Peptides against a protein of PDB entry 3QIS. Designs and how they scored, part 195

Target 1, 334 residues: chain A of PDB entry 3QIS
Amino acid sequence: PSLELSRREFVFENVKFRQLQKEKFQISNNGQVPCHFSFIPKLNDSQYCKPWLRAEPFEGYLEPNETVDISLDVYVSKDSVTILNSGEDKIEDILVLHLDRGKDYFLTISGNYLPSCFGTSLEALCRMKRPIREVPVTKLIDLEEDSFLEKEKSLLQMVPLDEGASERPLQVPKEIWLLVDHLFKYACHQEDLFQTPGMQEELQQIIDCLDTSIPETIPGSNHSVAEALLIFLEALPEPVICYELYQRCLDSAYDPRICRQVISQLPRCHRNVFRYLMAFLRELLKFSEYNSVNANMIATLFTSLLLRPPPNLMARQTPSDRQRAIQFLLGFLL

## One batch from the design tools (peptide; made by RFdiffusion4, then SolubleMPNN)

Design b2_p20_5_s1 (from b2_p20_5, 12 letters changed)
Fold by OpenDDE base, seed 4:
Parts: C-alpha cells; sequence; structure tokens
Structure b2_p20_5_s1 (fold): chain B 334 residues (1-334), chain A 20 residues (1-20)
C-alpha cells in the first residue's frame, strides 16, 4: 500500500489559550489495494500527539483512489496552558501517519504560542505589574522559578520574605482585581450570576484584554466576566488552596477554627486571593434576592476550582471527600 | 465585611493605578 499526502508541514501562528486553530490536508490511496492508516505514537511517547494537538480522523480505511481530508486541530486547554506559558513545551510536534504493511509518513507541526495570564501562577502574577504580553518570555521563566521557590520557603516557614527586593509584589494579581472589581461594581444585582454561561467570543475578548492591557472597564456581559473569573481560577497551575493543604482542609471541614488555621498557612498571595474572593462572595450573597445566588450553589461551584485534589489523588476522590471540601468552603461563606 | 472589601479593593487600586 502507498499514500500521497497533499501537505506534510504545518505552521500554527499566534496560538492562544482557548482559541481553536485548524489546518487541513488530504491523503490519497494511490495504490491498487485497500489500506488502513493510523496516527501512531513515537517510540517513547504514549500518545500520537501532544495534548494541545488532535488529528481528525486519527485512523481509517481508504479504498484504491479514495481521498480523505484530515483536520489538524490545535487547542490549548487548562491542561497545556501552564507548560506553554513557561516555555517548557512549545508549538512543535512530529506526527507519524502509519500505513498498515506500508510506510510511515512524517508530518511536521510548528508555530508560536502567545503567553496568557491564564495558567500563570498567583506568585508570578503578583510580581507582574504589566500585562503578560509586555513581559519578555525569559523574564516569565524567571518569575515562575522565583515564585515556586518563594512558595516552597513560605510553606516550610524557613525564611521571612526578604522585604529588601526592590519591587514589592502586588497583594493579589491585577487580573483578579480587575475581574472582581468589575463584578463588585456592576454584577451584584445581576440575575443568575455564575449560573448563566458567558459568550465564547466575549470570553476570548476578556482573555485577550487581560493579557494585553490593564483596562478601566472589562469588555463583555457580567456573565462573561463571571465565567472568565471561573476559567482563571480553574487554569491556575496551583489552585488558590495549594495542593499540600488539600487533605488538611478535608480533615478540618467541620471545625471553623482549624479551617482558619489551615488558610493562615497558605503562601501570602494565595491567602490574600482566598480572603479577597471569600469577602467578595459573602458580599454577593447579601444580594441573593436580586442575583439568585445562594451559599450552597457558590460553595459547590467554587470548591472544584479553589480546593482541587492533588493530581495523584484525583482518581481516589470519594463523594465524602467532595462533601467535606464543600463544607470547608461553606464555613467561609456563612 | 463590606467596609473591609471596599478598603482592600481601594488599596489594590492604589497599587495598580501607577501601572495603568
Amino acid sequence: as target 1 above (334 residues)
Amino acid sequence: DEDFLKRFMEELRKQIEPYQ
């Protein structure tokens, strides 16, 4: 069997968080026998492609003289955004199109990624006083490394934050301030806030706005701004409640005094963000007659974002663990 | 709570305003 490919090199320019890009090519059976094709993993890989890439179809049969269109889809989710922001991964891959009893055909994927404040650590964002697109990529790497080291030192109670660093970090990320300030000013009376989804086009405009500017006003509806806050919290590499404290939050869920002690052990930026969000959400709950927001809905929604199980424990989360996590957050909303 | 939130948001505004 043999195939002809219309194209073998693909370039994805200006790839962004949550923005789908597509490139297409054709494969043709120029042989005289039916053939089966599939994308296969390289020798050391578990998957045929990186997590931000997909082929559709990824396998199939071709009769003699048959032609099929294949779509290469590039989509950066929350699962790939952090490693692309840090430059640990890049928009580069090699796909192996295997033909049964035939040859392997190699496809080259290349391009560039544009960094986002979504998927960047709270610590790095607290040091970032400019929009992320104005920050050199080399400085983003340094900010993430320094932020990890400061988080670790803070959790270990080893070294007081050296107050002598020339630039004091923000108390919370400017992006969280912008989102919460907008919601506090304009959305406290918004019916079905956090229940009605935003518009995808408005969400992309909000993300691009936060990545490129420090606006006076966030574009889009209150629903889109509210969903952008949820997406931001979900995309954090470390959740607002650090993974190291997850089990202690569950164990303390029914003791409000121990819950407050656990929160006091968070890194400074995480602790400030948590207190800020809880204060905002308690204020929002006072307007429940207008916005239809209640403590159980908010606790259920925000628990999955703020108090995530560590990756090694995700597969073991019980319904009891989820209920304890909700109860932990309820103790800060009531 | 409201007074704390308003004061905290105003403190954050003053920290970010020089960079707008």
Scores: peptide ipSAE 0.496, ipTM 0.940, DockQ to the pose 0.798
Fold by OpenDDE base, seed 5:
Structure b2_p20_5_s1 (fold): chain B 334 residues (1-334), chain A 20 residues (1-20)
Amino acid sequence: as target 1 above (334 residues)
Amino acid sequence: DEDFLKRFMEELRKQIEPYQ
């Protein structure tokens, strides 16, 4: 069996968070026998491609002289954004197209990624005084390393070492301020806020706006700005309530005094973001007659974003754990 | 609560405004 491939090299320029790119190629059975093709893992890989890449179809049969179009889809989700932002991963891969009882065909994937404030740590973003696209990649690495060290020091209640001439971090990321300030000014009376989806084009414009500028006004509808806040919180490498405090939040869920003590132990930036969001959401709930927002809906929605189980526990989350997590947030909304 | 939120947002505005 043999195949002819119309193309073997693919370049994905300017890959961005949540922006789908597609490249197509054709495979043709130039043999005299039916062929089964599949994309297969390389040696020591568990998957045939990196998490941000997909082939469609990834397998199939070709009769003699049959042709099929294969789409290579590049999509950076919340699951890949952090490692691409840090430069730990890159838009580079090799796909192995295998023929049953035939040859392997290698496809080269390359390109460049444009960093996003989405999927960047709260600590790093508090240090970023400029849009992430203005920050040199070398400085992004330094900011992530410094952020890790500050988080650890804050959790250990270590006295801050002499803040040398380093500019003080923001109390919250500028991106969170921009989103929440917009919603507070313009969306408190918005019907079905956080219930109506935003427009995908507007979401991309909001992401690009936050990655490239510090605008006076965020573009798009209130629904798109609200959904952008949800996407931002979901994409955080560490949730607003740090993984280390997850179990303590569940254990304290029915004691509002203990809940406040647990939140007081968060790193400064995480604690500030949490208090800011809770204050905003309590204000939004006063306009329930206009926006149809209630505490149970908000607690249910934001629980999955703010109080995520650690990755090792995610598959084991019980309905009781979810109810405790919701109850924990309700104690800050009521 | 509202007064806290407004004051906090104004503090954040003043902190970010020099970089806009």
Scores: peptide ipSAE 0.506, ipTM 0.942, DockQ to the pose 0.828
Fold by OpenDDE base, seed 1:
Formats: C-alpha cells, sequence, structure tokens
Structure b2_p20_5_s1 (fold): chain B 334 residues (1-334), chain A 20 residues (1-20)
C-alpha cells in the first residue's frame, strides 16, 4: 500500500488558550490495493499526539484512488494550558501516520504558544503587575519559582521581610479583580447570572483582553464575564482551596468555625481570593430576586472550581464527598 | 459585607491603578 500526502509540515502560529486552530491536508491512496491508515504512538509515547493536538479522522480506510481530508486540530484546554504557559511543553509534535502493512509517514507539527493568565498560579499572578503577554518568558519562570517559595513561606507563617512597596505582591490577581469588579458593578441584577452561558467569541475577547491589557472595562456581556471567571477558576493549576486542605474541608463541612480555621491556613493569595469571591457571592445573593441566583446553585457551581479533589483522589470522589464539599462552601455563602 | 467588599475592591484598585 502507498499514500500521497498533500502536506507534511504544519505550523500553528499564535496558539491561544481555548482558541481552536485547524490545519487540513489530504491523503490519497495512490496504490492499487485498499489501505487502512492510523495515527500511531511513537515508541515511548502512550498517545499518537500531545493532549492539545487531535487528528480527525485519526484512522480510516481508503480504496484505490480514494482521497480523504484530515483535520489537525490544535486546542489548548485547561489540561494543557499550565504546562504551555511555563514552557514545559511547546507547540511541537511529530505525528506518525501508519499504513497497515505499509510504511510510516511523518508529519511535523510546530508553532508558538501565547501565554495566558488562565492556567497560571495565583501566586505568580499576584506578582504579575503587568499583563502576562508583556512578561518575558524568562521572568515567567522566575515568577513561578518565586511563587513556590512564597507559598512555602506563607505555609510556614514566615513573615516576608518589608519588601519595598513596588515589589509587594498584589493581594489578589489583577485578572480576578477585573472580573469581579465588572460583575459587582454591572451584573448584580443580571437575570440568570452564572446560569446562562457566555458567547464563545466574547469569552475569547475577554481572555485576550486579560492576557494583553489591564482594561478599565471588560468587553462582552455579563454572562460572558461571569463564565470567564468560572473558566479562570477552573484553569488554575492549583484550586483556590489548595489540594492539601481538601480533606480537612470535607471533614469540617458541618462546623463553620473549623471551616474558617481551615481557610485561615491557606496561602495568603489563595486566602485573599477565597475571601474576595465569597464576599462577592454573598453580595450577589442579596439580589436573588433579580438575578435568580441562590446559595445552593452557587455552592454547587463554585465547589467544583474552588474545592477540587487532589488528582490522586479525583477518580474516588463519592457523592458524599461532593455533598460535604458543597456544604463547606455553603457555610461561607449563608 | 458590602462595605468590606467595596473597601477591598478600592484597595485593589489603588494597587493596580499605577500599572493600568
Amino acid sequence: as target 1 above (334 residues)
Amino acid sequence: DEDFLKRFMEELRKQIEPYQ
């Protein structure tokens, strides 16, 4: 069997979080026999491609002189955004298109990723006083390393020395402030807030806006700004409630005093973000007659974002654990 | 709560405003 490929090199320029890019190519059976093709893993890989890449179709059958279009889809989800932001992973891959009883065809994937504040740690973002796209990649690495050290110092209750006022971290990420400030000003009376989905185009504009600027106003509808906040919280490499406190939150779920003590043990930035969000959500709940938002809905929605099980426990989360997690958050909304 | 939120948001604004 033999294939002809219309292209073997693919460049994905300016790949962004949640922005789908597609490149197409054709494969043709220029042989005299039917052939089955498939994308196969390389020798040391479990998958035929990196998590941010997909081929469609990934396998198929071609009659003699048949041609099929294959789409290479690049999409950076919450599962890939953090490793791409740090530069640990890159928009580079090699695909192996295998022909059954035939040869391998190599496809080269390349490109560049544009860093996002989505998928960046709260600690790093509190140190970022400029939009992430203005921060040199070398400085992003330094900010992540420093953020880890600051988190450890915060957990150890080591008071940072009086760093000059210009070097002090923000109390919360500017991106969270921008989103919550907008929602507080404009969305408290918005019907079905956090229940109606945003527009995908507006979500992309909001993400791009937060990555590139510190706007006076966020573009898009209140629903899109609300969903952008949810996406931001979901994309955090570590949830607002650190994984190390997850079990203690569940164990304390019915004791509001213990719940507050657990939250007091969060790293400073995480604790500030949590308190800020809870204060905002309690304010939003006062307008329930206008916005149709209730404490149970908000607790259910935000619990999955703020109080995620550690990766090792994700597969074992029981309905009881979910209910405890919801109850924990309810104690801050009521 | 509202007064706390407003004050906190204004404090954050003052921290971010020099970088806008």
Scores: peptide ipSAE 0.500, ipTM 0.940, DockQ to the pose 0.791
Fold by OpenDDE base, seed 2:
Structure b2_p20_5_s1 (fold): chain B 334 residues (1-334), chain A 20 residues (1-20)
Amino acid sequence: as target 1 above (334 residues)
Amino acid sequence: DEDFLKRFMEELRKQIEPYQ
């Protein structure tokens, strides 16, 4: 069996968070026998491609002289955004198109990723006083490393706040301030806030806006701005409530005093973001007659974002653990 | 709560304003 491929080299320029890119090519059976094709893992890989890449179809049959279109889809989700922002991973891969009882065909995937404030740590973003697209990639790496070290020092209660006024971190990420300030100003009376989905085009505009500028106003509907806040919180490499405190939050869920003590142990930026979000959400709940937002809905929605189980416990989360996590947040909303 | 939130947002605005 043999195949002819219309293209073997693919370049994905300016790949962005949540922006789908597609490249298509054709494969043709130029042999005289039917053939089965499949994308196969390389020798050391569990998957035929990186998590941000997909081939469709990834397998199939071709009769003699049959041609099929294959789509190569590049999509950076929350699961790949952090490693691409740090430069730990890159828009580079090699696909192996295997022909049963035939040869392998290699496809080269290349391109560039544009960093996003989505999927960047709260610590790094608090140090980042300019839009992420204005920050040199080398400096992003340094900011993430320094942010990790400050988080550890903060958890250990060892940080003298170094007094250098120019180097002081923001109290919260500017991106969180922009999103919450917009929602506070314009969305308190928005019917079905956090219940109605945003528009995908508006979400992309909001992401691009936050990555490239410090706007006076966020573009898009209140629903899109609200969903952008949810996406931002979901994409955080570490949730607003650090994984280290997850179990303590569950254990304290029915003691408001202990809950406050647990939150006081968060790193400064995480604690500030948590307090800011809770203050905003309590204010939003005063307008429940207009926005249809209630404490149980908000607690349920934000629990999955703010109080994520650590990866090792995700598969073990019981209904009781979920209820305790919701109860923990309810103690800050009521 | 509202006064705290407004004050906090205004403090954040003042911190970010030099970079806008």
Scores: peptide ipSAE 0.503, ipTM 0.941, DockQ to the pose 0.815

Design b2_p20_5_s2 (from b2_p20_5, 11 letters changed)
Fold by OpenDDE base, seed 3:
Structure b2_p20_5_s2 (fold): chain B 334 residues (1-334), chain A 20 residues (1-20)
Amino acid sequence: as target 1 above (334 residues)
Amino acid sequence: DENFLKDFMEQLRKEIEPYQ
């Protein structure tokens, strides 16, 4: 069996968070026998491609003289955005197209990723005084390393060194301020806020706006700005309530005094973001006659975003754990 | 509560405004 491939090298320029890119190529059976093709894992890989890449179809049969189009789809989700922002992963891969009883064909994937404030840590964003696209990649690495060290110091209750006034982190990320300030000003009376989905084009425009500028106003509908806030919180490498405090939040869910003590132990940026979001959401609840927002809906929605189980416990989350997590947030909304 | 939110948002504005 043998195949002819129309192309073997693919370049994906300017890959961005949540932007689908597609490249296509043809494979043709130039042999005299039917061929089964499949993309196979390389040695030591569990998957035939990186999480941000997909081949469609990834397997199939070709009769003699048959041709099929294969799409290579690049899509950076919340699951890949953090490792691409840090430069731990890159838009580079090698695909192995295998023929049953035949040869291997190698496809080279290359390109560049453009960093996003989505999927960046709260600590790094608090240090980031300019849009992420203005920050050199080397400085992004340094900001993530410094952020890790500051988080550890905060968890250990170490007194922050008197860092000079010029290097002082923001109290919250500018991106969170921009999103919440917009919603507070314009969306308190918005019917079905956080219930109606945003428009995909507007979401992309909001992401690009936050990555490239510090605008006076965020573009798009109130629904798109609200969904952008949800996407931002979902894409965080660590949730607003740090994984280390997850179990303590569940254990304290019915004691409002202990709940407040647990939140007081969050790193400064996480604690400030949490208090800011809860204050904003309590303000939205005053306008429930206009926005149809209620405490149970908000608690249910934001619990999955703010109070995620640690990766090692995700498979063990019980309905009781979910209810305790919701109850924990309700104590800050009521 | 409303005063806290407004005061905090005003502090954040003053902190971010020099970088706009």
Scores: peptide ipSAE 0.584, ipTM 0.952, DockQ to the pose 0.832
Fold by OpenDDE base, seed 1:
Formats: sequence, structure tokens, C-alpha cells
Structure b2_p20_5_s2 (fold): chain B 334 residues (1-334), chain A 20 residues (1-20)
Amino acid sequence: as target 1 above (334 residues)
Amino acid sequence: DENFLKDFMEQLRKEIEPYQ
């Protein structure tokens, strides 16, 4: 069997978080026999492509002289955003299109990723006084390293040594302030807040706005701004409640005193973000007659974002663990 | 709570305003 491919090189320019890009090509059976094609893993890979890439269809049959369109879809989710922001991964891959009893055809994927404040650590964002797109990539790496060290120092309760003239970090990321300030000013009376989905186009505009500027006003509906806050919290490489404290939160869920003690042990930026969000959500709950928001809905929604199980425990999360996690958060909303 | 939130948000505004 043999195939003709209309294209073998694909360039995805300016790849952004949650923005789908598609490139299409055709494969044609120029042989005299039916053929089966499939994208196959390379020798050392478990998957035929990186997590941010997909082929559709990834396999199929072609009769003689049949042609099929294949879509190469690039989509950076929360699962790939952090490693792309750090430059640990890049928009580069090689796909192997295999023919049963035939040849391998190599497809080259290349491009560039544009960093996002989404998927960046709270510690790095607290140090980032300018929009992420204004920060040199080399400085992003330094900010992540410095952020790891500060987190570790904070967890160890080490007194900040008066280490050199590093600018004082923000108390919370500017992006969180922008989102919450907007919601506090404009969305407290918004019917179905956090229940109605935002518009995908508006979400992309909000992400681009936060990545490129420090606006006076966030674009889009209150629903889109609310969903952008949820997406931001979900995309954090480490949740607002650090993984190290997850089990202690569950164990303390029915003791409000111990819950507050656990939160006091968070790194400074995480603790500030947590207290800020809880204060905002308690304020939002006062307007429940207007916004249809209740404590159980908010606790259920935000628990999955703020109090995530460590990756090694994800498969072991019980309904009891979920209920304890919700109860933990309820103790800060009531 | 409302006063705390407003005061904290105003503090954050003052921290970020020099960079806007």
C-alpha cells in the first residue's frame, strides 16, 4: 500500500491557552489495494502525539483512489499550559502515520507558544508586576525558580532573610485582583452568577487581556468574567490550597478552629488568595436574592478548584473525601 | 466582612495602580 499526503509540515503560530487551532491535510490511497492507516507512537512514547495535539481521524481505511481529510488540532488545556509557560515543552512534535504492511510517513509539527498567566504559579504571578507577555522568557524561568524557593521558605516558616533588593511581591496576583474587583463591582446582583457559562469568544478576550495588559475594566459579560476566574483557579499548577495540606483539610473539615489553623500554614500568596476569595464569596452570598447563589453551590463549585487531591491520590478520592472537602470550604462561607 | 473586603481591595488597587 502507498499514500499521497497533500502536506507533511505544519506550523502553528501564536498558540494560546484554550484557543483551538486546526490544520487540515488530505491523504489519498494512490495504490491498487485497500489500506489501513494509523498514527502510532514513536519507540519511546506512550502516545502518538503530545497532549496538546490531536489527529482526527487518527486511524481509518482507504479504498483505492479514496481520499480522506485529517485535522491536526492544537489545543493547550490546563494539562499542558504550565509546561508550555515554563518552556519545558514546546509546540514541536513528529507524528508517524503508519500504513499496515506499508511505509511510515513523518509529519513535522512546529510553532510557537505565547505564555499565559493561566497555568502560572501564584508565587510567580505575585512577583510579576507586568503582564506575562511583557516578561522575557528567561525572566519567567527565574520567577518560577524564585517562586519555588519562596514557597519552600514559607512552608518551613523561615524568617525571610533580608535577601537583596528583590521587589516586594504583590499580596495576590494582579490577575486575581482584576477578576475579583470586576465581579465585586459589577456582578454581585448578576442573576445565575457562576451557574450560567460564559461565551468562549469573551473568555479568550479576557485571557488575552490579562496576558497582555493591566486593564481598568475586563471585557465581556459578568458570566464570562466569573468563568475566567474558575478557569484561572483550575489552571493553577498548584491549587490555592497546596497539595501538602489536602489531607489535613479533610481531617479537619468538621472542626472550624483546626480548619483556620491549617489555612494559616499556607504560603503567604496562597493564604492571601484563599482569604480574599472567601471574603468575596461571603459578600456575594449576601446578594443571594439577586444572584441566585447559595453556600452549598459555591462550596461544591470552588472545592474542586481550591482543594484538589494530589495527583497520586486522584484515583482514590471517595464520595466521603468530596463531602469533607465541601464541608471544609463551607466553614469559610458561613 | 464587607469593610475588610473593600479595604483589602483598595490596598491591592494601590499596590497595582503604579503598574497600570
Scores: peptide ipSAE 0.572, ipTM 0.951, DockQ to the pose 0.824
Fold by OpenDDE base, seed 5:
Structure b2_p20_5_s2 (fold): chain B 334 residues (1-334), chain A 20 residues (1-20)
Amino acid sequence: as target 1 above (334 residues)
Amino acid sequence: DENFLKDFMEQLRKEIEPYQ
């Protein structure tokens, strides 16, 4: 069996978080026998491609002289954004198109990724006083390393943050301030806030705006700004409530005094973001007659974002654990 | 609570405005 491929080299320029890119090519059976094709893993890989890449179809049959279109889809989700932001992964891959009893065909995937404040740690963003697209990649790596070390020191209640005014971290990420300030000013009376989805085009504009500028006003509807806040919180590599405190939050869920003590043990930036968000959400709940927002809805929505189970416990999360997590947040909203 | 939020947001504004 043999195939002809219309293209073997693919370049994905300016790949961004949540922006789908597609490249297409054709494969043709130029042989005299039917061909089964499949994308197969390389020798040391568990998957035929990296998590941000997909082939569609990834397998199939071709009769003699048959042609099929294959789409190569590049999409950076919350699951790939952090490793691309750090430069641990890159927009580079090699796909192996295998023929049963035939030859292997190699496809080269290349391109560039544009870093996002989405999927960047709260600690790094507190140190990042400029938009992420203005920060050199080398400095992003240093900021993540320093942020990890400062998180560990903060958890251990060790060294005070250096008081140097120029190097002093922000109390919260500027991106969180921008989103919450907008919602506080313009969205408290917005009907169905956090219930109506944003527009995909507006979400992309908001992401690009936060990655490239510190705007006076965020573009898009209040629904899109609200959803952008949810996406931001979901994309955090470490949730606002750190994974190490997850079980203690569940165990304390029915004791408001213990809940407050658990939150006091968060790293400074995480604690500030948590207190800020809870204060904002309590303010939003005062306008329930206008925005149709209630404490149970908000607690249910934000629980999965703020109080995520550690990856090792995700498969074991019980309905009781989820209810305790909701109850934990309710103690800060009521 | 409302005063805390407003005061905190004003502190954040003053902290971030020098970089706008």
Scores: peptide ipSAE 0.587, ipTM 0.953, DockQ to the pose 0.838
Fold by OpenDDE base, seed 4:
Structure b2_p20_5_s2 (fold): chain B 334 residues (1-334), chain A 20 residues (1-20)
Amino acid sequence: as target 1 above (334 residues)
Amino acid sequence: DENFLKDFMEQLRKEIEPYQ
């Protein structure tokens, strides 16, 4: 069997969080026999491609002189955004198109990723006084490393070493302030807030706006701004309640005094974001007659975002654990 | 609570405004 490929090199320029890009190519069976094609893993890989890449179709049959269009889809989800923001991963891959009893054909995937404040740590964002697109990638790596070290020092109750003349971090990320300030000013009376989905085009505009500027006003509907806040919280590499405190939150869920003590042990930025969000959500609940928002709905929605199980426990989360997590958050909303 | 939120948002505004 033999294939002809219309293209073997693909460049995905300016890849962004949640923005789908597609490149297409054709494969043709120039042989005299039917062939089966498939994308196969490289040696030591479990998958034929990186998590942000997909081929469609990834396998199939070609009759003699048949041609099939293959789409290469690049999409950066919450699962890939953090490693791309840090430069740990890149928009580079090699696909192996295998023919049964035939040759391997190599496809080169390349491109560049544009960093996002979505999927960046709260600690790093508190150090970023400028939009993330103005920050060199090398400096983003340093900010994440410094953020990790400060978090560890905070958890270990180590005396802060002499604050060298490093600029004081923000109390919360500017992106969180922008989103919450907008919602506080304009969305408290919005019917079905956090229940109605935003518009995908508006969400992309909000993400691009937060990545590139510090606007006076966020573009889009209140629903899109509200969903952007949810997406932001979901995309955090570490949730607002750090993974180390997850079990303690569950264990304390029915004791409001212990719950407050657990929250007091969060790193400063995480603690400030948590307190800010809870204060904002309590304010929204005062307008329940207008916005149809209730404490149970909010607790259910935000618990999955703010109090995520550690990756090693995700598969073991019981319905009881979920209820405890909701109860923990309810103690801050009521 | 309301006063805390308003005061905190105003502190954040003053902290971020120099960078806008």
Scores: peptide ipSAE 0.581, ipTM 0.952, DockQ to the pose 0.836

